# Peptides against a protein of PDB entry 1Y74, part 19

Target 1, 57 residues: chain A of PDB entry 1Y74
Amino acid sequence: LGLERDVSRAVELLERLQRSGELPPQKLQALQRVLQSRFCSAIREVYEQLYDTLDIT

## One batch from the design tools (peptide; aimed at target 1 R16)

Design b2_p26_3 (made by RFdiffusion4)
Pose (drawn by RFdiffusion4):
Structure b2_p26_3 (pose): chain A 57 residues (1-57), chain P 26 residues (1-26)
Amino acid sequence: as target 1 above (57 residues)
Amino acid sequence: EKAEEAEEKAEEALEKAEEAEEKAEE
């Protein structure tokens, strides 16, 4: 689906901006946590596992 | 319209961050 690329891109992107430290890193750190959090991991696995399920069903 | 302006600003900020990174590497 691209979620692993987009989300992993967003995690590094948020870190990337964090490394520069130009804009409010607070909200950006929050996103990183939201996408890296184990919870969004299970949900992400769902989107991937769901696409496979479509190929099965 | 506001969302598009915000996206343009975000892209400009990213471009500036890339330029800063390149300068730091030099």

Design b2_p26_3_s1 (made by RFdiffusion4, then SolubleMPNN; from b2_p26_3, 17 letters changed)
Fold by OpenDDE base, seed 1:
Structure b2_p26_3_s1 (fold): chain B 57 residues (1-57), chain A 26 residues (1-26)
Amino acid sequence: as target 1 above (57 residues)
Amino acid sequence: ESEARRQAELEELLRRVEEREREEEE
């Protein structure tokens, strides 16, 4: 699925947006923390397993 | 057998989600 890579890329983009100073950093940082949370990682793992099992691309 | 193993793995992953959800609410 590449979902792990896409989440990692999203976190990187959020970090760049925070450093640019063009947007309020607090909400972007909160979203970054959610994407890096243990809960989000567990949901991703379940999702990947489900779709691997069902052979849904 | 392979389907039963995959189902058991999914059930274990769901249990990990519930555990991690509880830990983040604390």
Scores: peptide ipSAE 0.042, ipTM 0.549, DockQ to the pose 0.017
OpenDDE base, seeds 2, 3, 4, 5: peptide ipSAE 0.034, 0.026, 0.035, 0.033; ipTM 0.526, 0.500, 0.523, 0.530

Design b2_p26_3_s2 (made by RFdiffusion4, then SolubleMPNN; from b2_p26_3, 18 letters changed)
Fold by OpenDDE base, seed 3:
Structure b2_p26_3_s2 (fold): chain B 57 residues (1-57), chain A 26 residues (1-26)
Amino acid sequence: as target 1 above (57 residues)
Amino acid sequence: REEEERRRELERLLERVERREREERE
């Protein structure tokens, strides 16, 4: 499923934006922490299981 | 059998979600 790759890509993009200094680094870091949280990981596992069950290729 | 196993797996995933949601609210 693309969701893990999409989350990993979102984190990478946030790291790039944090390094550019164009946005408040604390807000970007907070969003990175949310995307890497155990909660978001558990939600991702539920979505993965639902998509595997629904056979949505 | 496979559907019951998938259901039990989903229930275990939901219990993990609820636990993590509580831990992040504290």
Scores: peptide ipSAE 0.057, ipTM 0.576, DockQ to the pose 0.018
OpenDDE base, seeds 1, 2, 4, 5: peptide ipSAE 0.050, 0.037, 0.042, 0.051; ipTM 0.570, 0.552, 0.562, 0.569

Design b2_p26_3_s3 (made by RFdiffusion4, then SolubleMPNN; from b2_p26_3, 15 letters changed)
Fold by OpenDDE base, seed 5:
Structure b2_p26_3_s3 (fold): chain B 57 residues (1-57), chain A 26 residues (1-26)
Amino acid sequence: as target 1 above (57 residues)
Amino acid sequence: AAAEAARRALEELLRRVEERERREEE
């Protein structure tokens, strides 16, 4: 899956985009907060377990 | 609290899916 790594990479890219100033930072910060939320982490954990069980290739 | 509740609900759904798959393979 690499979903945890992909989410971590997405957060890193959002931080870079915020520092570039090319985009309004508020929406990027909101998305970063969602991706780092306990809710998103709980959903990710269950998704990874589900994927391993169902072998959805 | 809401995150832990969501995790528990999805884990319960996962168990029910696994129970169905096992019955379809039997």
Scores: peptide ipSAE 0.066, ipTM 0.525, DockQ to the pose 0.014
OpenDDE base, seeds 1, 2, 3, 4: peptide ipSAE 0.064, 0.066, 0.065, 0.064; ipTM 0.518, 0.525, 0.518, 0.512

Design b2_p26_3_s4 (made by RFdiffusion4, then SolubleMPNN; from b2_p26_3, 18 letters changed)
Fold by OpenDDE base, seed 3:
Order: C-alpha cells, then sequence, then structure tokens
Structure b2_p26_3_s4 (fold): chain B 57 residues (1-57), chain A 26 residues (1-26)
C-alpha cells in the first residue's frame, strides 16, 4: 500500500539519518512519533481495508 | 551519554516500525 510504503521509506531514511548523526535525536524522535501516530495507523488501516475490498495492490 | 542512549532507543523503535511495516507488506 502507498502509505505503508511511504511510512517504511520514511522510517528507513530516519534510521539512516539517526545513524549518521545528520539530525538531532529530538527531531528524529518527533518524526518517528508522527509516523507511529494513531492517526497514521488509522489511515493505514482504512487504506488497507479499502485495498483489500477493492482488490487493489 | 544520555544523548547516545536516546539515539539508540530511537533507532530500536525505528527498526521495530520498519520491521512491522515489512511484515505487513508480506
Amino acid sequence: as target 1 above (57 residues)
Amino acid sequence: SEEEERRRELEELLRRVEEREREERQ
């Protein structure tokens, strides 16, 4: 799903940024929290259900 | 340091998210 891919990509990028030290931990943590937010999760679930229902990949 | 500890914790959290997202896509 698009959102799942985007979230995963964002996580990977953030992880790399954290390891490289390019961004301060606080900013990365904030971004991580956004990605893990209930809102994002809920939206992902809706999209997942929608795609399952419509048989869209 | 406390900062390094926070970084490690965040890295672990990010890894868990990444893993979950990968598992969900499989």
Scores: peptide ipSAE 0.062, ipTM 0.533, DockQ to the pose 0.047
OpenDDE base, seeds 1, 2, 4, 5: peptide ipSAE 0.058, 0.055, 0.056, 0.059; ipTM 0.526, 0.523, 0.517, 0.523; seed 2 fails the geometry check

Design b2_p26_5 (made by RFdiffusion4)
Pose (drawn by RFdiffusion4):
Structure b2_p26_5 (pose): chain A 57 residues (1-57), chain P 26 residues (1-26)
Amino acid sequence: as target 1 above (57 residues)
Amino acid sequence: ALEEAEEALEEAEEALEEAEEALEEA
């Protein structure tokens, strides 16, 4: 689906901006936690697992 | 459950768009 690429890209992108420290790192850090959090991992696995399910069903 | 998954996806897409805009501004 691209979520692993888009999420993971967003995680590193948020960290990338964090490295620079130019814009409010607070909200960016919140997103990193939101996408890195184990919770969004299970939900992400759903989107991937779901696409497979389509191929099965 | 499907509606919840769609909402979670829409939030994730918005968060990505905001991250991309923040990169353009930087």

Design b2_p26_5_s1 (made by RFdiffusion4, then SolubleMPNN; from b2_p26_5, 14 letters changed)
Fold by OpenDDE base, seed 5:
Structure b2_p26_5_s1 (fold): chain B 57 residues (1-57), chain A 26 residues (1-26)
Amino acid sequence: as target 1 above (57 residues)
Amino acid sequence: LLEELQRLLEEIRRMIEEVERAEREA
């Protein structure tokens, strides 16, 4: 699903940016924590369930 | 709401990709 893919890709990219050390890691880590939070996981689950029923575009 | 969240994530992804590209090209 688009949202799940985008979250996963954003997390992957955030991890790469953190490893490079070229950007302040604290904000990147905070954003990663939000994207991996139970809140975001719950939204993704609802999105997955509704995707077949709703046009989300 | 979900559409807006998807849009925000796409914007974040794009920004990160632009930064990663800039770092590789520097």
Scores: peptide ipSAE 0.058, ipTM 0.538, DockQ to the pose 0.253
OpenDDE base, seeds 1, 2, 3, 4: peptide ipSAE 0.044, 0.042, 0.044, 0.048; ipTM 0.512, 0.478, 0.509, 0.517

Design b2_p26_5_s2 (made by RFdiffusion4, then SolubleMPNN; from b2_p26_5, 13 letters changed)
Fold by OpenDDE base, seed 4:
Structure b2_p26_5_s2 (fold): chain B 57 residues (1-57), chain A 26 residues (1-26)
Amino acid sequence: as target 1 above (57 residues)
Amino acid sequence: LLEELERLLREIEEMIREVEEAERRA
């Protein structure tokens, strides 16, 4: 789904930024951890289920 | 509950955009 793709893209971008060293890597890594967390995944799943069921348009 | 979930998703989307903008400036 769109959100899963966007999160995956964000993680890719964060990894690139971490390698460039232009931004504080620890903050970028923290954000990456949040995006890859089970918490974020669970929120996505709930949202997707609700979106599909309730047609949240 | 739904409004709160939507808010959290909007916050995530905003962070994604900020990261993409930072990459483009780098």
Scores: peptide ipSAE 0.057, ipTM 0.533, DockQ to the pose 0.685
OpenDDE base, seeds 1, 2, 3, 5: peptide ipSAE 0.058, 0.055, 0.048, 0.047; ipTM 0.536, 0.544, 0.536, 0.533; seeds 1, 2 fail the geometry check

Design b2_p26_5_s3 (made by RFdiffusion4, then SolubleMPNN; from b2_p26_5, 14 letters changed)
Fold by OpenDDE base, seed 4:
Structure b2_p26_5_s3 (fold): chain B 57 residues (1-57), chain A 26 residues (1-26)
Amino acid sequence: as target 1 above (57 residues)
Amino acid sequence: LLEELRAILEEIRRMIEEVEEAERRA
């Protein structure tokens, strides 16, 4: 579940950066939307299945 | 499909690069 954890952490960090106002929020929100998209979820699922099948941890 | 995937990855890369540049200037 490394990839799922990393994506969740990335989303959390992006939310913090948005609240800090240090960076343009529009770009951070766009990236956050991509990470939370159905596309990203599908890729993560395939990734996890692949590594489970290949027995790579 | 490969072209579409490439386009998405390029967009993500571009967004990350812009954020990194903003961090370096701040």
Scores: peptide ipSAE 0.049, ipTM 0.517, DockQ to the pose 0.239
OpenDDE base, seeds 1, 2, 3, 5: peptide ipSAE 0.043, 0.046, 0.043, 0.044; ipTM 0.482, 0.462, 0.482, 0.485

Design b2_p26_5_s4 (made by RFdiffusion4, then SolubleMPNN; from b2_p26_5, 13 letters changed)
Fold by OpenDDE base, seed 5:
Structure b2_p26_5_s4 (fold): chain B 57 residues (1-57), chain A 26 residues (1-26)
Amino acid sequence: as target 1 above (57 residues)
Amino acid sequence: LLEELERILREIEEMIREVEEAERRA
């Protein structure tokens, strides 16, 4: 679904931003870890299931 | 769970702010 793709894209962008050195890497890395956490994965899975069921616009 | 979601949102808001500040300096 779109959310999985968007999260994956966000992680990719965070990795690029960290490598560029244009931004403080510590917070970007922390956010990346959060987005890749088991918590976010579980919430995403629930969201995807609910989205499929409820057809949320 | 809600507290963790709020933390995630705060981290995103902080990241957005830092990106916007960097873009203004470029």
Scores: peptide ipSAE 0.054, ipTM 0.536, DockQ to the pose 0.252
OpenDDE base, seeds 1, 2, 3, 4: peptide ipSAE 0.049, 0.052, 0.052, 0.052; ipTM 0.536, 0.531, 0.534, 0.534

Design b2_p26_6 (made by RFdiffusion4; failed a check: too like the target's own chain)
Pose (drawn by RFdiffusion4):
Structure b2_p26_6 (pose): chain A 57 residues (1-57), chain P 26 residues (1-26)
Amino acid sequence: as target 1 above (57 residues)
Amino acid sequence: SETEEDVSELVEILERLQETVESLEE
């Protein structure tokens, strides 16, 4: 689906901006936790697993 | 400029994530 690429890209994109430190890193750090959090991992596995399910069903 | 590009890219990623979530909810 691209979520892994988009999320993992967003994670490093948030860290990238964090490395520069130009804009409010607080909200950006929050996103990183949201996408890196184990919770969003299970949800992300769902999107991937769901696409496979479509190929099965 | 680099930061503006990165922010634009992040916005685009967030829009795509939002569309994916709305599509799943439907």

Design b2_p26_6_s1 (made by RFdiffusion4, then SolubleMPNN; from b2_p26_6, 12 letters changed)
Fold by OpenDDE base, seed 4:
Structure b2_p26_6_s1 (fold): chain B 57 residues (1-57), chain A 26 residues (1-26)
Amino acid sequence: as target 1 above (57 residues)
Amino acid sequence: SEVEELVEELERILERLRQLLELLLT
């Protein structure tokens, strides 16, 4: 799903940004942790269930 | 720059995520 792809891409971008060393890493790390948290996973689950139920791709 | 492009893409993604959250929580 688009949400899963977006989360995965966002995490990838955050990792690249951290490796660049051009930005303060703490906020980037915090955002990455949120995106990889159980909370974010739960949101994805809700989204996926909605789209599965409605048969929307 | 590369960093600027990465940030811009990230911002676009986060905006989409925000909109989705808004939908799910309303």
Scores: peptide ipSAE 0.479, ipTM 0.866, DockQ to the pose 0.682
OpenDDE base, seeds 1, 2, 3, 5: peptide ipSAE 0.476, 0.476, 0.476, 0.478; ipTM 0.865, 0.865, 0.866, 0.866

Design b2_p26_6_s3 (made by RFdiffusion4, then SolubleMPNN; from b2_p26_6, 13 letters changed)
Fold by OpenDDE base, seed 4:
Structure b2_p26_6_s3 (fold): chain B 57 residues (1-57), chain A 26 residues (1-26)
Amino acid sequence: as target 1 above (57 residues)
Amino acid sequence: SEVEELVRELERILEKIRELLELLLT
């Protein structure tokens, strides 16, 4: 689904940005933690349930 | 630069996520 794909891509981008060393890592790490949190997973679950119910891709 | 491109893409994705969150929470 779109949200899952977007979250996964965002995490990938954050990891690349951290590896570059060109930006302060703390805020990037914090954002990554939020995107990988139980909260974010719960939101994805709601999204997936809605779209599964409506049969929307 | 590569970093600038990554940041731009990240910002775009975060905006999409925000829009979806707003939809789900309304």
Scores: peptide ipSAE 0.509, ipTM 0.874, DockQ to the pose 0.727
OpenDDE base, seeds 1, 2, 3, 5: peptide ipSAE 0.505, 0.506, 0.508, 0.509; ipTM 0.873, 0.873, 0.874, 0.874

Design b2_p26_6_s4 (made by RFdiffusion4, then SolubleMPNN; from b2_p26_6, 12 letters changed; failed a check: too like the target's own chain)
Amino acid sequence: SEVERLVAELEEILERLRELLQLLLT

Design b2_p26_7_s2 (made by RFdiffusion4, then SolubleMPNN; its pose is not in this set)
Fold by OpenDDE base, seed 5:
Structure b2_p26_7_s2 (fold): chain B 57 residues (1-57), chain A 26 residues (1-26)
Amino acid sequence: as target 1 above (57 residues)
Amino acid sequence: EEELEEQRRREEEARRQELLAEALAE
């Protein structure tokens, strides 16, 4: 679904920003860890299941 | 039966807190 793709893209962009050094790497890394957490993954899964059930597309 | 429902609620709250703690862990 779009959310999984968007989160994956956000993580990729955060990795690029960390490598460029233009922004504080530690803050970007912390945000990346949050987005890759089991919590965020669980919320994403619930979202995907909900939209599959409701067929809101 | 009400006591069992309260125990389940407490376990769910504890699991939620664990997941939140993991998300905030650096």
Scores: peptide ipSAE 0.040, ipTM 0.484, DockQ to the pose 0.017
OpenDDE base, seeds 1, 2, 3, 4: peptide ipSAE 0.027, 0.042, 0.039, 0.032; ipTM 0.395, 0.491, 0.484, 0.452; seeds 2, 4 fail the geometry check

Design b2_p26_7_s3 (made by RFdiffusion4, then SolubleMPNN; its pose is not in this set)
Fold by OpenDDE base, seed 1:
Structure b2_p26_7_s3 (fold): chain B 57 residues (1-57), chain A 26 residues (1-26)
Amino acid sequence: as target 1 above (57 residues)
Amino acid sequence: EEAARREREREEEARRQALLARALAE
């Protein structure tokens, strides 16, 4: 689903920003960890199930 | 020795990021 790709893209962008050193890497790493958390994965799953159930294209 | 330590720390972080990216792609 689109949300999975968007989260993966956001993580990739955060990794690039961490490597550039232009921004505090600890804050970017914390955000990356949040996006990769079991909580965010569970919310993604609920969202995907909701859209599948409602047949929203 | 310090350079080799910093390299290992970077490799460990890259491995963590790769595992997490893989878990997001599932």
Scores: peptide ipSAE 0.041, ipTM 0.414, DockQ to the pose 0.038
OpenDDE base, seeds 2, 3, 4, 5: peptide ipSAE 0.036, 0.035, 0.039, 0.039; ipTM 0.393, 0.399, 0.407, 0.410

Design b2_p26_8_s2 (made by RFdiffusion4, then SolubleMPNN; its pose is not in this set)
Fold by OpenDDE base, seed 4:
Structure b2_p26_8_s2 (fold): chain B 57 residues (1-57), chain A 26 residues (1-26)
Amino acid sequence: as target 1 above (57 residues)
Amino acid sequence: LARRLARREARRAEVEAELARLRAEA
């Protein structure tokens, strides 16, 4: 599962949206901080481990 | 079969341990 790649791509898109000024940059920055948090990284790891368990058909 | 079950149980225990850490930090 490319969840790490998808999160990294989401962060890149948030940085682009912050530079465009079309959306409130503070809310986008808060979302970016959440996605880069230790909590989200731990949830991603748990998710990847669960899916690796399901992929063992 | 037994080796596959043991690998699934080990991975479940790892996930349960990480969830327990997150719950203890909250």
Scores: peptide ipSAE 0.070, ipTM 0.606, DockQ to the pose 0.035
OpenDDE base, seeds 1, 2, 3, 5: peptide ipSAE 0.038, 0.042, 0.057, 0.066; ipTM 0.548, 0.569, 0.561, 0.579

Design b2_p26_8_s3 (made by RFdiffusion4, then SolubleMPNN; its pose is not in this set)
Fold by OpenDDE base, seed 2:
Formats: sequence, structure tokens, C-alpha cells
Structure b2_p26_8_s3 (fold): chain B 57 residues (1-57), chain A 26 residues (1-26)
Amino acid sequence: as target 1 above (57 residues)
Amino acid sequence: EKKRKERREKRKREVEEELRELEEEA
């Protein structure tokens, strides 16, 4: 699943938006911290394990 | 088939429990 790549891309986009100054950087930084959190990483691992278990016909 | 289904349902429950524990810690 591309979820890790998609999260990494979302973080990169958030860093670009923080540098543009068009949006409150604190809110974007908070969202970036959430996406990089241990919780989001653990959820990703659980989803990967779930898909590896269920995608076996 | 039945034993494979039961193992899948068991693993699904273990994952749903792990998800719940992680949601309670957040």
C-alpha cells in the first residue's frame, strides 16, 4: 500500500504551505506533527497488517 | 476453508483490539 508514501507526500506539501505563509503556520505544523506521530505510524502498521491479512483471497 | 476463515476473523479481531487500544492512548 502507498500509505507511507502518501503520508510523506502530505508532510512535504504541508512544509511547502508553511513556507508560503498563506495559511496559519501553527495549524499546518500541528497537522504535520499529527501525521508524523507515533499514533499515525501505529495506525499505518495496523492497516498494512490488516490488508496483508485480508488481501489474501 | 473454515479454519482459514476462523484464523482471518481471529486476526481481524486482534487488529480491531489494537486499533481500539491506540485510539484510547491518543
Scores: peptide ipSAE 0.078, ipTM 0.562, DockQ to the pose 0.035
OpenDDE base, seeds 1, 3, 4, 5: peptide ipSAE 0.072, 0.064, 0.071, 0.076; ipTM 0.550, 0.534, 0.551, 0.569

Design b2_p26_8_s4 (made by RFdiffusion4, then SolubleMPNN; its pose is not in this set)
Fold by OpenDDE base, seed 5:
Structure b2_p26_8_s4 (fold): chain B 57 residues (1-57), chain A 26 residues (1-26)
Amino acid sequence: as target 1 above (57 residues)
Amino acid sequence: LEERLKRRLERRREVEEELERLRAEA
């Protein structure tokens, strides 16, 4: 799936947007905190393991 | 067949452990 890489890329893009000042930084920072939360990390890990178990490829 | 079953059981155990961690942190 590569979800970890895609989430890491999304965080990188959010950090760039915060530095540009084109968008309200507080809302972007809140979204970044959600994506980097232990909760989202645990859900991603469970989801990847379930995908490997289902073997839908 | 046996090795494939072992790998499926291992992955299931890993999922159960992560669900337990998630519940403990919430």
Scores: peptide ipSAE 0.097, ipTM 0.621, DockQ to the pose 0.039
OpenDDE base, seeds 1, 2, 3, 4: peptide ipSAE 0.067, 0.093, 0.075, 0.075; ipTM 0.570, 0.625, 0.592, 0.599

## One batch from the design tools (peptide; aimed at target 1 V7 R9)

Design b2_p27_1_s2 (made by RFdiffusion4, then SolubleMPNN; its pose is not in this set)
Fold by OpenDDE base, seed 5:
Structure b2_p27_1_s2 (fold): chain B 57 residues (1-57), chain A 27 residues (1-27)
Amino acid sequence: as target 1 above (57 residues)
Amino acid sequence: SELQRALEELQRALEEARELEREARER
């Protein structure tokens, strides 16, 4: 799906940014805070539930 | 599946970010 591809691409970009070591700790903390937000957690939970239900490849 | 892979990669990236934050704070 287009959405799955876009999510995978976004994750790949985040991984590259983290592994590059170029991000200062404060920016990593800010990103972590966003990713650990209730909003992101809720979206992740919905995605997991949809995956389990629809068996999206 | 792409979604499962993306979620696993996101989790791994988040764990790595936490380690980097701890290492930076402890220096």
Scores: peptide ipSAE 0.061, ipTM 0.502, DockQ to the pose 0.050
OpenDDE base, seeds 1, 2, 3, 4: peptide ipSAE 0.042, 0.027, 0.043, 0.045; ipTM 0.504, 0.428, 0.507, 0.513

Design b2_p27_1_s3 (made by RFdiffusion4, then SolubleMPNN; its pose is not in this set)
Fold by OpenDDE base, seed 4:
Structure b2_p27_1_s3 (fold): chain B 57 residues (1-57), chain A 27 residues (1-27)
Amino acid sequence: as target 1 above (57 residues)
Amino acid sequence: SELLEAIRALLEALEEAREIEREARER
């Protein structure tokens, strides 16, 4: 799925940012807030429901 | 279930990032 690849890429980029220390703490907080926003939570809930219903890999 | 695994990995990475930030503030 396109979203699966995008989420996997986001994980990879976030891990790089954590290890490099190149991201200022304030920017890291902003990224955390975006990724844990209601929008991202809603997407997660939809995909979890779809997984339960359709057995999405 | 790779999508859900990726979402879980993202959440774990975000929790780790928050812990790193907390530790940096406590120094």
Scores: peptide ipSAE 0.080, ipTM 0.491, DockQ to the pose 0.051
OpenDDE base, seeds 1, 2, 3, 5: peptide ipSAE 0.068, 0.075, 0.072, 0.073; ipTM 0.485, 0.484, 0.486, 0.486; seeds 2, 5 fail the geometry check

Design b2_p27_2 (made by RFdiffusion4)
Pose (drawn by RFdiffusion4):
Structure b2_p27_2 (pose): chain A 57 residues (1-57), chain P 27 residues (1-27)
Amino acid sequence: as target 1 above (57 residues)
Amino acid sequence: EEELEELTPEELAELAEELAERFEELA
């Protein structure tokens, strides 16, 4: 689906901006936690696992 | 990756927000 690429890209993109430290890193750190959080991992696995399910069903 | 390198920090932040909003809509 691209979620792994988009979310992992967003994670590193948020860290990238964090490395620069130009804009409010608070909200950006929040997003990193949201995407890196184990919770969004299970949900992410759903989107991937769901696409496979479509190929099965 | 090259397209992202060409973006300003403000544009990267806007892109990160857009991606987060899309993720929330999908959730």

Design b2_p27_2_s1 (made by RFdiffusion4, then SolubleMPNN; from b2_p27_2, 13 letters changed)
Fold by OpenDDE base, seed 4:
Structure b2_p27_2_s1 (fold): chain B 57 residues (1-57), chain A 27 residues (1-27)
Amino acid sequence: as target 1 above (57 residues)
Amino acid sequence: DAELEALSPEELYALVEALYQEFLELV
């Protein structure tokens, strides 16, 4: 499963967008905080467990 | 992932905005 990698990549992209100044940073920062939270990690773990159980291709 | 990289900055912002709003409704 690549969800952990996808989250990490999403954070990287958000950081780049914040540095570019092309977009208002507030919502980007908020999402970044969510993605890096223990909450997100817990959701990811649940998702991965369900994915394994459902044996999705 | 490659799909996230395919998004333009504007598309990514729109996605972020939608996700942020959904999150606010959840908590």
Scores: peptide ipSAE 0.087, ipTM 0.631, DockQ to the pose 0.329
OpenDDE base, seeds 1, 2, 3, 5: peptide ipSAE 0.045, 0.086, 0.043, 0.075; ipTM 0.591, 0.620, 0.590, 0.618

Design b2_p27_2_s2 (made by RFdiffusion4, then SolubleMPNN; from b2_p27_2, 13 letters changed)
Fold by OpenDDE base, seed 2:
Structure b2_p27_2_s2 (fold): chain B 57 residues (1-57), chain A 27 residues (1-27)
Amino acid sequence: as target 1 above (57 residues)
Amino acid sequence: DEELERLSPEEQYQLVLELHQRLQELL
């Protein structure tokens, strides 16, 4: 699904950003944990039914 | 996809934050 892909891409970007060291790593890691949580997965399913995906690819 | 890698680290972070904000619209 589009949002599933977008979340996966966002996680990839967060991992790259963590390696770059240009942004606070702890905040990036916290956001990554949120995006990979069961809560986010449940919200994603609702979102995919209601909204178009973001174009982050 | 590869176009995103041409963005600055800050711009990449803003895209992630935008996605996160969209998810928060359901909270």
Scores: peptide ipSAE 0.177, ipTM 0.696, DockQ to the pose 0.529
OpenDDE base, seeds 1, 3, 4, 5: peptide ipSAE 0.172, 0.166, 0.171, 0.165; ipTM 0.691, 0.689, 0.694, 0.688; seed 5 fails the geometry check

Design b2_p27_2_s3 (made by RFdiffusion4, then SolubleMPNN; from b2_p27_2, 10 letters changed)
Fold by OpenDDE base, seed 3:
Structure b2_p27_2_s3 (fold): chain B 57 residues (1-57), chain A 27 residues (1-27)
Amino acid sequence: as target 1 above (57 residues)
Amino acid sequence: DEELERLSPEELYELALALYERLLELI
C-alpha cells in the first residue's frame, strides 16, 4: 500500500544518503533501522488498514 | 518519487525523520 511504498522509498533514500557521505551516516543508519523494524512495520500495518498513503511530497 | 529526487540531503533526512515522527503519532 501507499505507506509501505513510502517507507520503502524512505529507506532507499537513506541508503543513498549514507553512500553520498553528505550527512552523518550514523544517524541515517539509525533512522533506517527504525523504519525497517518490526515495531515500525506493525504501526504501518495498522495505518494501512485505515488510510491509503502518507503525503511525503 | 521524482519529486523526492530534487530534495537536498538535509531535506531528505528531515522528510524521513518527519515520516518516523508521524508514525509515532499514530500510536
Scores: peptide ipSAE 0.133, ipTM 0.663, DockQ to the pose 0.496
OpenDDE base, seeds 1, 2, 4, 5: peptide ipSAE 0.129, 0.131, 0.134, 0.130; ipTM 0.661, 0.660, 0.665, 0.661; seed 4 fails the geometry check

Design b2_p27_2_s4 (made by RFdiffusion4, then SolubleMPNN; from b2_p27_2, 13 letters changed)
Fold by OpenDDE base, seed 1:
Structure b2_p27_2_s4 (fold): chain B 57 residues (1-57), chain A 27 residues (1-27)
Amino acid sequence: as target 1 above (57 residues)
Amino acid sequence: DAELEALSPEEQYALVEELYEEFLKLL
């Protein structure tokens, strides 16, 4: 779904920013860990299932 | 995609921060 794609794109951008070395990496790495966590994935699945159930697009 | 790549690293960082803040509001 769209949310999964948006999260994946955000992670890609965070990885690029970390490799550039022009910004402090700690905060970027923390955000990446949150977005790639099983907790975040579980919450995303709940939202996606809710939209599927309600037929909201 | 291409529009995001056109942003400076600082602007990209700010965009990710805004996205994260909006995500937290939905939790």
Scores: peptide ipSAE 0.057, ipTM 0.571, DockQ to the pose 0.716
OpenDDE base, seeds 2, 3, 4, 5: peptide ipSAE 0.055, 0.027, 0.053, 0.053; ipTM 0.552, 0.511, 0.553, 0.564

Design b2_p27_3_s1 (made by RFdiffusion4, then SolubleMPNN; failed a check: too like the target's own chain; its pose is not in this set)
Amino acid sequence: SLAELLQQILELLEELRRFLAELEALL

Design b2_p27_3_s3 (made by RFdiffusion4, then SolubleMPNN; failed a check: too like the target's own chain; its pose is not in this set)
Amino acid sequence: SLEALLRAVLALLERLRAELAELEALL

Design b2_p27_3_s4 (made by RFdiffusion4, then SolubleMPNN; failed a check: too like the target's own chain; its pose is not in this set)
Amino acid sequence: SLLELLERILRLLEELRAELEELERLL

